Peptides against a protein of PDB entry 5JXT. Designs and how they scored, part 22

Target 1, 319 residues: chain A of PDB entry 5JXT
Amino acid sequence: SLLPKKEINVYIGMSEMQVKWYQKILEKDIDAVNGAGGKRESKTRLLNIVMQLRKCCNHPYLFEGAEPGPPYTTDEHLIYNAGKMVVLDKLLKRIQKQGSRVLIFSQMSRLLDILEDYCVFRGYKYCRIDGSTAHEDRIAAIDEYNKPGSDKFIFLLTTRAGGLGINLTTADIVILYDSDWNPQADLQAMDRAHRIGQTKQVVVYRFVTDNAIEEKVLERAAQKLRLDQLVIQQGRAQVAAKAAANKDELLSMIQHGAEKVFQTKGAFGTMAEKGSQLDDDDIDAILQAGETRTKELNARYEKLGIDDLQKFTSESAYE

## One batch from the design tools (peptide; aimed at target 1 I114 D117)

Design b2_p13_7_s2 (made by RFdiffusion4, then SolubleMPNN; from b2_p13_7, 6 letters changed)
Fold by OpenDDE base, seed 5:
Structure b2_p13_7_s2 (fold): chain B 319 residues (1-319), chain A 13 residues (1-13)
Amino acid sequence: as target 1 above (319 residues)
Amino acid sequence: VERPRYLLRREAE
């Protein structure tokens, strides 16, 4: 029988460079961040801020002029300038040592470009699929990854392109480098490894930048997932349509952790304490803390009814 | 030292 998947949110502090870029994004649109635009503030402007903050949480090199150079090089700076890369780099060593194979999903094809350079730099053999990958190349990449005795350790996928019905049960680890606004897209990604033909325990690591926009993206996704489940169970199809973030919700998400980001000189959390020098004990502590916070998050939403889940999108703005 | 591919892709867009 297929073993239940284990899902762990991995809460990761920003690097010093991420904090600086996060501050710069907020400062550029400070009037919008402070809600000073009122009814005149466009939803599009707030969505653009959210997208820039999510880019920052993924990697600062998604911005022009963030990379050190000239000369521009692939080196350790590609890892230590992004908290998620520091954790990924340690986690992949562990995953490889245990004889596992890994799917890495992102919403951002440009992040996969960085991850390709990282794979080459670390000597990890990989496959890639995104939304621009031709059908023939997609089949070839899947077959190359799934072949018996494949030397491909990593599969890099955009969540949406990877979600399209493919079988990747030759991997047992899934890393969601970021989260989709639609939690069903992430579930579909997990189900590429967690499917009939899987013989191992599937473990899903969801990377979440701590004290940033991504915590609120995760909370919203968890809330929406629970709401979708309850709507399906109760036969109430009409409830799913209200799930588009309003302006006030987007503003609250942007404001989350912003004060602490402005007060921070340097990196956040474990990135401030250890930076790129994370050891195996630090990774175990991050995973254990993540497992606890994951249980707490799930327990918060499991107790809520449909009406509570619909209201909580407005009230979580003030906590 | 080889220029990162992610930079080359960004410049080609």
Scores: peptide ipSAE 0.431, ipTM 0.894, DockQ to the pose 0.685
OpenDDE base, seeds 1, 2, 3, 4: peptide ipSAE 0.305, 0.341, 0.383, 0.307; ipTM 0.846, 0.873, 0.882, 0.857

Design b2_p13_7_s3 (made by RFdiffusion4, then SolubleMPNN; from b2_p13_7, 7 letters changed)
Fold by OpenDDE base, seed 5:
Structure b2_p13_7_s3 (fold): chain B 319 residues (1-319), chain A 13 residues (1-13)
Amino acid sequence: as target 1 above (319 residues)
Amino acid sequence: VEVPRYLLRRAAE
């Protein structure tokens, strides 16, 4: 029988470089961040800010002029300048030692680009699929990954491209490097490994930048998932979960953690304490804390009805 | 390399 998947949110502090870039993004549009645009502020402007903040949470090198150089090198700076990369680098070593194989999903093909360079730098053999990957090349990559005795450790996928019904049950670990706005896309990604033919316990690690926009992206995704479940259970097909955040929701998401980001000199949390010097005990502590916070997050939304889930988007602006 | 990774990938698209 297929074992239930274990899902753990991994809450990760920003690196010093991420904090600096996060501040710059907020400062560039400070009037919009402060809500000074009022009803005249375009939803498009707020969406652009959200997208820049999400890029920052993934990797600062997604911005022009962020990478140190010349000379531009593939070196340890690729890891230590992004909190998620620091955790990923330690976690992949553990996963490999356990004889596991891993799917890494992102929303951003340009992040997969950084992850390819990282794989080459660490000597990890990988496959890649994104939205631009030709059908034939996609088949070839899947077959190369799934073949008996494959030396491919990592599969890099965009969440949407990897969601397309493919079987990747030769992997038992799933890393969601970022989250989709639609929680069903992430579930579909997990289901590439968690399906008939899987022989191992599937473990899903969802990376979430702590004290940043990604916490609110995660909360919104959890809320939407619960709402979708309740709508299906109650047969109320007409409660279209408002697919797109309103302006006030986007503003609240942008403002989340912004004050603390402006006050912070250096990195956040475990990244401030240890940075690239994270050991196996630090990773265990992060995973344990993440498991606790995951249970708490799920428990908050499990108790809510449809009417509560539709309102809750407004009250999280006052805490 | 004289070109940042950001630009190398954009030139390959």
Scores: peptide ipSAE 0.267, ipTM 0.803, DockQ to the pose 0.243
OpenDDE base, seeds 1, 2, 3, 4: peptide ipSAE 0.189, 0.136, 0.030, 0.251; ipTM 0.803, 0.767, 0.659, 0.817

Design b2_p13_7_s4 (made by RFdiffusion4, then SolubleMPNN; from b2_p13_7, 6 letters changed)
Fold by OpenDDE base, seed 1:
Structure b2_p13_7_s4 (fold): chain B 319 residues (1-319), chain A 13 residues (1-13)
Amino acid sequence: as target 1 above (319 residues)
Amino acid sequence: VEVPGYLLRREAE
């Protein structure tokens, strides 16, 4: 029988470079961040800020002038300048040593480009599929990855492209490098490994930048998932979960952790203490803390009714 | 259009 999947949110501090770029993004639009635009602030401007902050949480090299050079070289800076890459680099070594194979999902094809460079730099053999991949090339990549005795360790996928009903049960680890606003897209991605034909315990690691916009993206996705479940259970099909955040919701999300980011000189959390020198004990501590916070997050939303889940509770931004 | 830094690296290699 298929074992239940284990899902763990992995909360990761920003690198020093990410903190600097996160500050720069907020400062560029400081009037909007402070709510000074009021009713006149465009929803589009707030959405753009959210997208830049999410890019920063993924990797600072998604911006012009963030990568060190000239000379431009692929080196350890690709890893230590992004908190998620530092954790990924240690986690992949452990996963490989265990004889597991891994799917890595992102919303951003440009992040997959950085992950390809990382795979080449570390000597990891990989396959890739994104939204631009031709149908024949998708089949070829899937077949190469699933081949008995395949030497491909990693499959890089955009969440939406990987969600298209493909079978990747030859992997037992799923890393969600970032989260979709729609929790169903992430579930569909997990179901590529967690389906009929899987022989191992599937483990899902969801990377979340701590003290940043991504915590609020995760919370909103969890609220939506619980609301969708309750609507199905109660037969209340008319409760359209508001698919799009309003301006006040977006502003609250942008403001989350912003003050602490402005006060921070250097990196956050384990990235400040250890940076790229994370050991196996540091990874175990991050995973254990993540498992605890994941249980707490789930328990928070399990107690809420439909009417409570329809309200974006701003109160969680100040605790 | 802002060119991501990683593309400048890939063009230089």
Scores: peptide ipSAE 0.469, ipTM 0.920, DockQ to the pose 0.083
OpenDDE base, seeds 2, 3, 4, 5: peptide ipSAE 0.466, 0.428, 0.040, 0.287; ipTM 0.920, 0.885, 0.626, 0.845; seed 5 fails the geometry check

Design b2_p13_8 (made by RFdiffusion4)
Pose (drawn by RFdiffusion4):
Structure b2_p13_8 (pose): chain A 317 residues (1-241, 244-319), chain P 13 residues (1-13)
Amino acid sequence: SLLPKKEINVYIGMSEMQVKWYQKILEKDIDAVNGAGGKRESKTRLLNIVMQLRKCCNHPYLFEGAEPGPPYTTDEHLIYNAGKMVVLDKLLKRIQKQGSRVLIFSQMSRLLDILEDYCVFRGYKYCRIDGSTAHEDRIAAIDEYNKPGSDKFIFLLTTRAGGLGINLTTADIVILYDSDWNPQADLQAMDRAHRIGQTKQVVVYRFVTDNAIEEKVLERAAQKLRLDQLVIQQGRAQVAAAANKDELLSMIQHGAEKVFQTKGAFGTMAEKGSQLDDDDIDAILQAGETRTKELNARYEKLGIDDLQKFTSESAYE
Amino acid sequence: SFSESTGYVSGPY
């Protein structure tokens, strides 16, 4: 029995420093922010703003010249200058206290570099797979974290790094520091720990910058995730739109017994006998329209799970 | 994909 994973959006604010940088990004190209300029502009200008705001929602030290002036030290400012780091510090502390281990995913390798300096600062044992990591390296990195009684606690990965089917069930908590544009990528990261061999409840925490660009980014991915479900669930429809033996058999046998029983004429003919007054015609049209409504209202309301014929139906016996 | 620069510089702990 594999427990369904718990996915929780953790909505996070921004530090005072992030606001300064967030404002500068928006100011440096305020024209495009207010939707100025021609409609012919290429997508490049706006996408550059998206990248900067994404970096700024992650950590301000991703911008050169942002970390406090030289010389550079790795201290508490690494934590308190990014809202996500403040939430993560207490979250990681609570995770270790309850005997849990965690996979931390990110879109940006330069953020895992910042998380490396954090892990060394706090004394956390950790592994990293980067996507810029050789094959034999990440095999050892997987094994090191999966070793029984492993020294490691945190596993730093990029959402795409490892490839398909790698197993990290020796962890039961997943933290998505930032989200991906396609939902299948984040969903695959969660299934590094949420797969066969996982014994404990998998909990996934997704850091989201509330009232900023990442909240809006998330809604779009949630929509694209919902669209994918509808397509996959309806993937049986085109194969259904020939005729089975039973379908052909049912068409022929329908009402055949009543036909054999009949010596004279059938229904509409036996009761009225090829002569029809106005009242008889009106009853035929009223009964038809009623049957037509009930038939259409029954089928236009159905779903794929009702229309889909099982392959076992072809096993006529 | 996200482009990256030098950005962060690590210092002594």

Design b2_p13_8_s1 (made by RFdiffusion4, then SolubleMPNN; from b2_p13_8, 7 letters changed)
Fold by OpenDDE base, seed 3:
Structure b2_p13_8_s1 (fold): chain B 319 residues (1-319), chain A 13 residues (1-13)
Amino acid sequence: as target 1 above (319 residues)
Amino acid sequence: SLPETAGYRRGPI
C-alpha cells in the first residue's frame, strides 16, 4: 500500500547577504511598501516587489551585481550566501547517506541554474527538466533517472514542468525549494514521487524563508488548499477562490517581517549563530521545529469555514 | 515569466 506523504515545512533564516538584498529591495520601493502610494499604487508594482523578495529568499545571485566577481567561481560562496542552500547542502548529504533519491522543485529556472552549478561543485549526479526542455530530452532525462541502478541522485525540476503526469517513484524525497501560489501545483509535483509504484515513505521538505514574504506565500497557499477542499465537500463549485491576492493582501505580505529585516545586522536565526557550519543536530532541530510549525499552520486553517477562508487574515503583519 | 534581471552568471566550468 502507498504510505501517506510526510510533509514538513523547513523554516530557514536568511543569510547576511540575503538580509542586505532584502533591505535594498524594500528601500528601493519604500513608498509602495509603506502604502504611501494610495490609490495610485498599481497591483503590478506590488507583484513586482513580491517577485523580487521571493527571488531574494531563493538566492541573492538572482540579482545583477550580487555574485562576487569577475572572475565568477563555483565555490562555497554559492552555498553560504543563501540560507536555503546551507540547509539544502546538509540535508542532501544526509539524504544520500540514507540511500534516498531526491526531486528538487522550484518556480524559478534561474534557481535551477544555480542548483546545477551546486550539483557539479558537490559532485552530485543530476537530471534537469524545465519549461524549455524539449519533449525528447524530457523523456531521456526521466528514463535516465528511473533506470535500475541509476547513478543520478538528484532530479532538478521546475514545478510546472514536473506537473505533466511523469512518474518519478524511484525518488522518495521531495524538496520544494520554493512554493507556488497555487498549492495544487506543489501537490502535482509531490505526486511525481507519491504515486503507485512507490515503495518507500515519501517525505516532502518545503523550504520557507523565516520572517519573510515566503511565510505569507505559504499561509495563502494553505488557506487556498483548505478552501478548495471545503468547496468540493460542500458541492459549492461556484466559489472560485480569488486566485490573485488583492492590493491590501499584497501590501500585508510585503510588510511581513520587514521591520525585523531592517533592524537585523547580519543573518537570521541559525544562520546568524552557525552560518554554513550547521551540523546534524542543527538540521534535526530545524526539522523538528518545522514539523511543529507545520502542524500548527494546518490546525489553524482546518478550523476555518469557507467565509473565513475567503478573507485574507492580516493579523500577523507586525508580529 | 519572472522578470529576468541579468543575475546569475555561470562561471567557466
Scores: peptide ipSAE 0.283, ipTM 0.765, DockQ to the pose 0.447
OpenDDE base, seeds 1, 2, 4, 5: peptide ipSAE 0.259, 0.262, 0.260, 0.266; ipTM 0.744, 0.756, 0.748, 0.766; seed 1 fails the geometry check

Design b2_p13_8_s2 (made by RFdiffusion4, then SolubleMPNN; from b2_p13_8, 8 letters changed)
Fold by OpenDDE base, seed 3:
Structure b2_p13_8_s2 (fold): chain B 319 residues (1-319), chain A 13 residues (1-13)
Amino acid sequence: as target 1 above (319 residues)
Amino acid sequence: PLPEDAGYRRGPI
């Protein structure tokens, strides 16, 4: 029988470099961030800020002039300059020691480029599929990954490209390096490993940059997923889930944690305390805290009705 | 589409 998947949000502090770039993004458009544009502020401008902040949460090297060099080198700086990479690097070592195999999903093909260089640097054998991958090459990559005795440890996928009905049940770990605005895209990604033919407990780690816009992306995705479930259960299929955030929702998302980011000197949380020197106990603590916060997040939305779930709850914007 | 930010350069693989 297929075991239920275990989903854990992994809350990760920004590196010092991420904090500096996050500040720079907010400062560049401070009038929009402060809501000073009022009714004249364009939704497009806010969406651009959101996308830049999400890039920063993924890796600062997604920005021109962020990477140290020239010369550009594939070295430890690729890891320690992004909180998600620090946690990923430790988690992958654990996953490998357990004899597990892992799917890593991102929304950003340019982040997969970083993850390829990281895989080469660590000596991890991998496959890759993104939106540009030819159909024949996708089949070849899937077959190479799924073959008996495959030496491919990691599969790198864009969430949408990985959603295309493929079977990857030879992996038991799923890492969502970032989240889709549509929770169904992430579910479809998980269902590549969590499908008929899986013999192991599937575990899904969802990386979330703590005290940043990604917490609000996650909350919105959880809210939408619960709304979709209730609409199905109540037979109210006509309740169109709000497909896109409104301007005030986007502004609230941008403002979340911004004050603390401006006040922060150095890194956040475990990244400030340990940086790249996380041990196995630090990872266990992060995973345990994440499991608790995941249960709390789910329990918050389980109590809400359809009418409440259609409202954007801004209450946690300033915590 | 993510805006074409010329950010990350692949090192020589």
Scores: peptide ipSAE 0.272, ipTM 0.765, DockQ to the pose 0.416
OpenDDE base, seeds 1, 2, 4, 5: peptide ipSAE 0.264, 0.261, 0.265, 0.251; ipTM 0.764, 0.760, 0.770, 0.758; seeds 2, 4 fail the geometry check

Design b2_p13_8_s3 (made by RFdiffusion4, then SolubleMPNN; from b2_p13_8, 7 letters changed)
Fold by OpenDDE base, seed 1:
Structure b2_p13_8_s3 (fold): chain B 319 residues (1-319), chain A 13 residues (1-13)
Amino acid sequence: as target 1 above (319 residues)
Amino acid sequence: SLPEDAGYRRGPI
């Protein structure tokens, strides 16, 4: 029988460069962030701020003028300037030593470009599929990854490209580098490894930038997933989860952790203490803390009824 | 807006 997948949220501090860029994004639109525009603030403007903050949580080099240069080089700076890359770099070394193979999913094809250069720099053999990959090239990449004795360690995928019903049961580890607003898209990505033909315990690591907008993206996705489950169980098809956040929800998400980000000089959490010098014990501590916080997050939403889950209030997750 | 498309440049391999 297929073993149940293990899912662990991995909470990661921002690098010093990410904190500086996160501050710069908030400062650029400070009137919108402070709610000074009130009811007149454009929903499109708030959505743009959310997208820029999510880019910052992924990698600061997704912005013009963030990468050091000229000359532009593929080097250790690609890793230490993003908290997720520091954790990824240590986690991949552990996964490889265990004789596991890994799928890495992102919403951002430009992040996959960074991950390709990282794979080359570390000597990791990989495959890639995104939204622009031709159908024939997708088949070839899947077959190359799945072949018996394949030397391909990593498969890089956009979450949408991974959604196409492909079988990748030759991998046992899934990394969600970022999360979709729709938890069903991430579940579909996990189900590429967690399917008939899998012989190992599938483990899913979901990267979440701590004290940032990504915590609120995760909370919203967890609420939606629980609501979808309860609607199916109760036969209440009319309870359309409001698919799109309102202005007040978006503003609350943007404001989450913003004050602490403005007060911070340098990096956050383990990134401030260790930076790129994380050891195996630091990674174990991050994974253990993540497992605890994941159980706590799930336990909050398991107790909520349909009427509570329909109210996206920052308060309703704590009461 | 920060230019959406002008971010990461592939370094020389």
Scores: peptide ipSAE 0.279, ipTM 0.767, DockQ to the pose 0.355
OpenDDE base, seeds 2, 3, 4, 5: peptide ipSAE 0.272, 0.274, 0.270, 0.260; ipTM 0.768, 0.767, 0.767, 0.768

Design b2_p13_8_s4 (made by RFdiffusion4, then SolubleMPNN; from b2_p13_8, 6 letters changed)
Fold by OpenDDE base, seed 1:
Structure b2_p13_8_s4 (fold): chain B 319 residues (1-319), chain A 13 residues (1-13)
Amino acid sequence: as target 1 above (319 residues)
Amino acid sequence: SLPEDAGYVRGPI
């Protein structure tokens, strides 16, 4: 029988460079971040700020003039300048040593470009599929990854491109490098490894930047997923329509952790103490803390009814 | 807007 998948949110601090870029994004639109535009602030402007903050949480090199150079080089700076890359680099060594194979999903094809150069730099053999990959090339990449005795360790995928009914049961680890606004897209990505033909325990690591916008993206995705489940169970189809964040919700999400980010000199949380010098014990501590916070998050939403899940919990933005 | 397309410079693969 297929074992239930184990899902763990991995909460990761920002690097010093990410903190500086996160501050710069907030400062550029400080009037909007402070709500000084009031009811007149454009929803499109707030959505743009959210997207820039999510880019920063993924990698600062997603911004023009962030990469050190010229000359532009692929080196350790590609890793230590992003908290998620520092954790990924340590976690992949452990996954490989365990004889596992891994799917890495992102919403951002430009992040897959960084991950591709990282794979080359570390000597990891990989396959790649994104939204621009031709149908024939997609089949060829899947077949190359799934073939008996394949030397391909990593499969890099955009979440939407990976959602297209493909079988990747030759991998047992899934890394969601970032999250979709629709939790069903992430579930569909996990189900590429977690399906008939899987022989191992599937483990899903969801990377979440701590004290940043991504915590609120995750909370909102968990809220939606629970609401969708209850709507299906109760036959109340009319409830699903309010899924788009309003302006006040977007503003609350942008403001989450912003004060602590402005007060921070250097790196955040897990990146502040050891930076890129994380050991195996530090990774175990991060995974254990993540498993605890994941259980707490799930337990919070499991107890809520439809009427509570329709209210955006604004209170958690000021804690 | 920060330019979406002009960020990361890919090295030679």
Scores: peptide ipSAE 0.282, ipTM 0.750, DockQ to the pose 0.338
OpenDDE base, seeds 2, 3, 4, 5: peptide ipSAE 0.276, 0.097, 0.168, 0.046; ipTM 0.748, 0.698, 0.737, 0.681; seed 4 fails the geometry check

## One batch from the design tools (peptide; aimed at target 1 E67 T74 L78)

Design b2_p14_1 (made by RFdiffusion4)
Pose (drawn by RFdiffusion4):
Structure b2_p14_1 (pose): chain A 317 residues (1-241, 244-319), chain P 14 residues (1-14)
Amino acid sequence: SLLPKKEINVYIGMSEMQVKWYQKILEKDIDAVNGAGGKRESKTRLLNIVMQLRKCCNHPYLFEGAEPGPPYTTDEHLIYNAGKMVVLDKLLKRIQKQGSRVLIFSQMSRLLDILEDYCVFRGYKYCRIDGSTAHEDRIAAIDEYNKPGSDKFIFLLTTRAGGLGINLTTADIVILYDSDWNPQADLQAMDRAHRIGQTKQVVVYRFVTDNAIEEKVLERAAQKLRLDQLVIQQGRAQVAAAANKDELLSMIQHGAEKVFQTKGAFGTMAEKGSQLDDDDIDAILQAGETRTKELNARYEKLGIDDLQKFTSESAYE
Amino acid sequence: SEVTSRELEIAQRP
């Protein structure tokens, strides 16, 4: 029995420093922010703003010249200058206290570099797979974290790095520092720990910058995730739109017994006998429209799970 | 926890 994973959006604010940088990004190209300029502009200008705001929502030290002036030290400012780091510090502390281990995913390798400095600062044992990591390296990195009684606690990965089917069930908590544009990428990262061999409840925490660009980014991915489900659930429809033996058999046998019983004429003919007054015609049209409504209202309301014929139906016996 | 010193920003690292 594999427990369904718990996925939680953790909505996070921004530090005072992030606001300064967030405002500068928006100011440096306020024209494009207010939707100015021609409609012919290429997508490049706006997408550059999206990248900067994404970096800003992650950590201000991703911008050169942002870290407090030289010389550079690795201290508590690494934590308190990014809202996500403040939430993560207490979250990681609580995770180790309850005997849990955690996979931390990110879109940006420069952010895992910042998380490396954090792990060394707090004394956390950790592993990293980067996507810019050789094959033999990440095999050892997987094994080191999966070793029984492992020294490691945190596993730093990029959402794409490892490839398909790698197993990290020796962890039961996943933290998505930032989200991906395509929901299958984040969903695959969660299934590094949420797969066969996982014994404990998998909990996934997704850091989201509330009232900023990442909240809006998330709604779109949630929509694209919902669209994918509808396509996959309806993937049986085109194969259904020939005729089975039973379908052909049912068409022929329908009402055949009543035909054999009949010596004279059938229904509409036996009761009225090829002569029809106005009242008889009106009863035929009223009974038909009623049947027509009930038939259409029954089938136009159905779903794929009702229309889909099982392959075992072809096993006529 | 121990503070460390370094010559490069995090953003400047190769």

Design b2_p14_1_s1 (made by RFdiffusion4, then SolubleMPNN; from b2_p14_1, 6 letters changed)
Fold by OpenDDE base, seed 3:
Structure b2_p14_1_s1 (fold): chain B 319 residues (1-319), chain A 14 residues (1-14)
Amino acid sequence: as target 1 above (319 residues)
Amino acid sequence: MKITTRDKEIAQRP
């Protein structure tokens, strides 16, 4: 029988470089961040801020002129300048040592470009699929990854391209490097490994930048998923969860952790304490804390009815 | 601007 997948949110602090870029993004649009635009603030402007903050949470090198150079070389700076890369680097070493194989999903093809540079730098053999990958090349990459005795350790996928009906049950670990606004897209990605033919316990690590926009993206995705489940259970097909956040929701998401980011000198959390020198105990502590917070997050939304889940978009910023 | 692994792969595509 297929074992239930284990899902763990991995809460990761920003690097010093991420904090500096996150501050710069907020400062550039400070009037919008402070809500000074009021009813006149465009939803497009807020969406642009959200997208820049999400890029920052993924990797600062997603910004033009952020990567150090010349010379433009791949080195340890690719890792230590992003909290997610520091955790990924340690986690992949553990995953490889245990004889597992891993799918890494992102919303951002340009992040996969960084992950390819990282894989080459660490000597990890990989496959890649994104939205630009031709159908034939996609089949070839899947077959190369799934073949008996494949030396491909990592599969790099965009969440949407990887969600399209493929079987990747030769992997047992899934890393969601970022989250989709639609929790169903992430579920479809997980279900590439968590499918008939899987013989191992599938473990899903969802990377979440702590005290940042991504925590609110995750909360909204969890709320939507619970609402979708309740609507299906109650047969109330008419309660389409509002697919897009309103302006006030977007503003609340942008403001989340912003004050702490402005007050922070250096990195956040474990990134401030250990930086790139995370050991196995530090990873275990991060995973254990993540497992606890994941249970708490799920328990918060499991208690809510349809009416509560539809209203709850406003107040969760102050408790 | 850094030339990524991906940029090199695309440039080598026939």
Scores: peptide ipSAE 0.459, ipTM 0.912, DockQ to the pose 0.086
OpenDDE base, seeds 1, 2, 4, 5: peptide ipSAE 0.069, 0.068, 0.048, 0.036; ipTM 0.681, 0.684, 0.575, 0.629

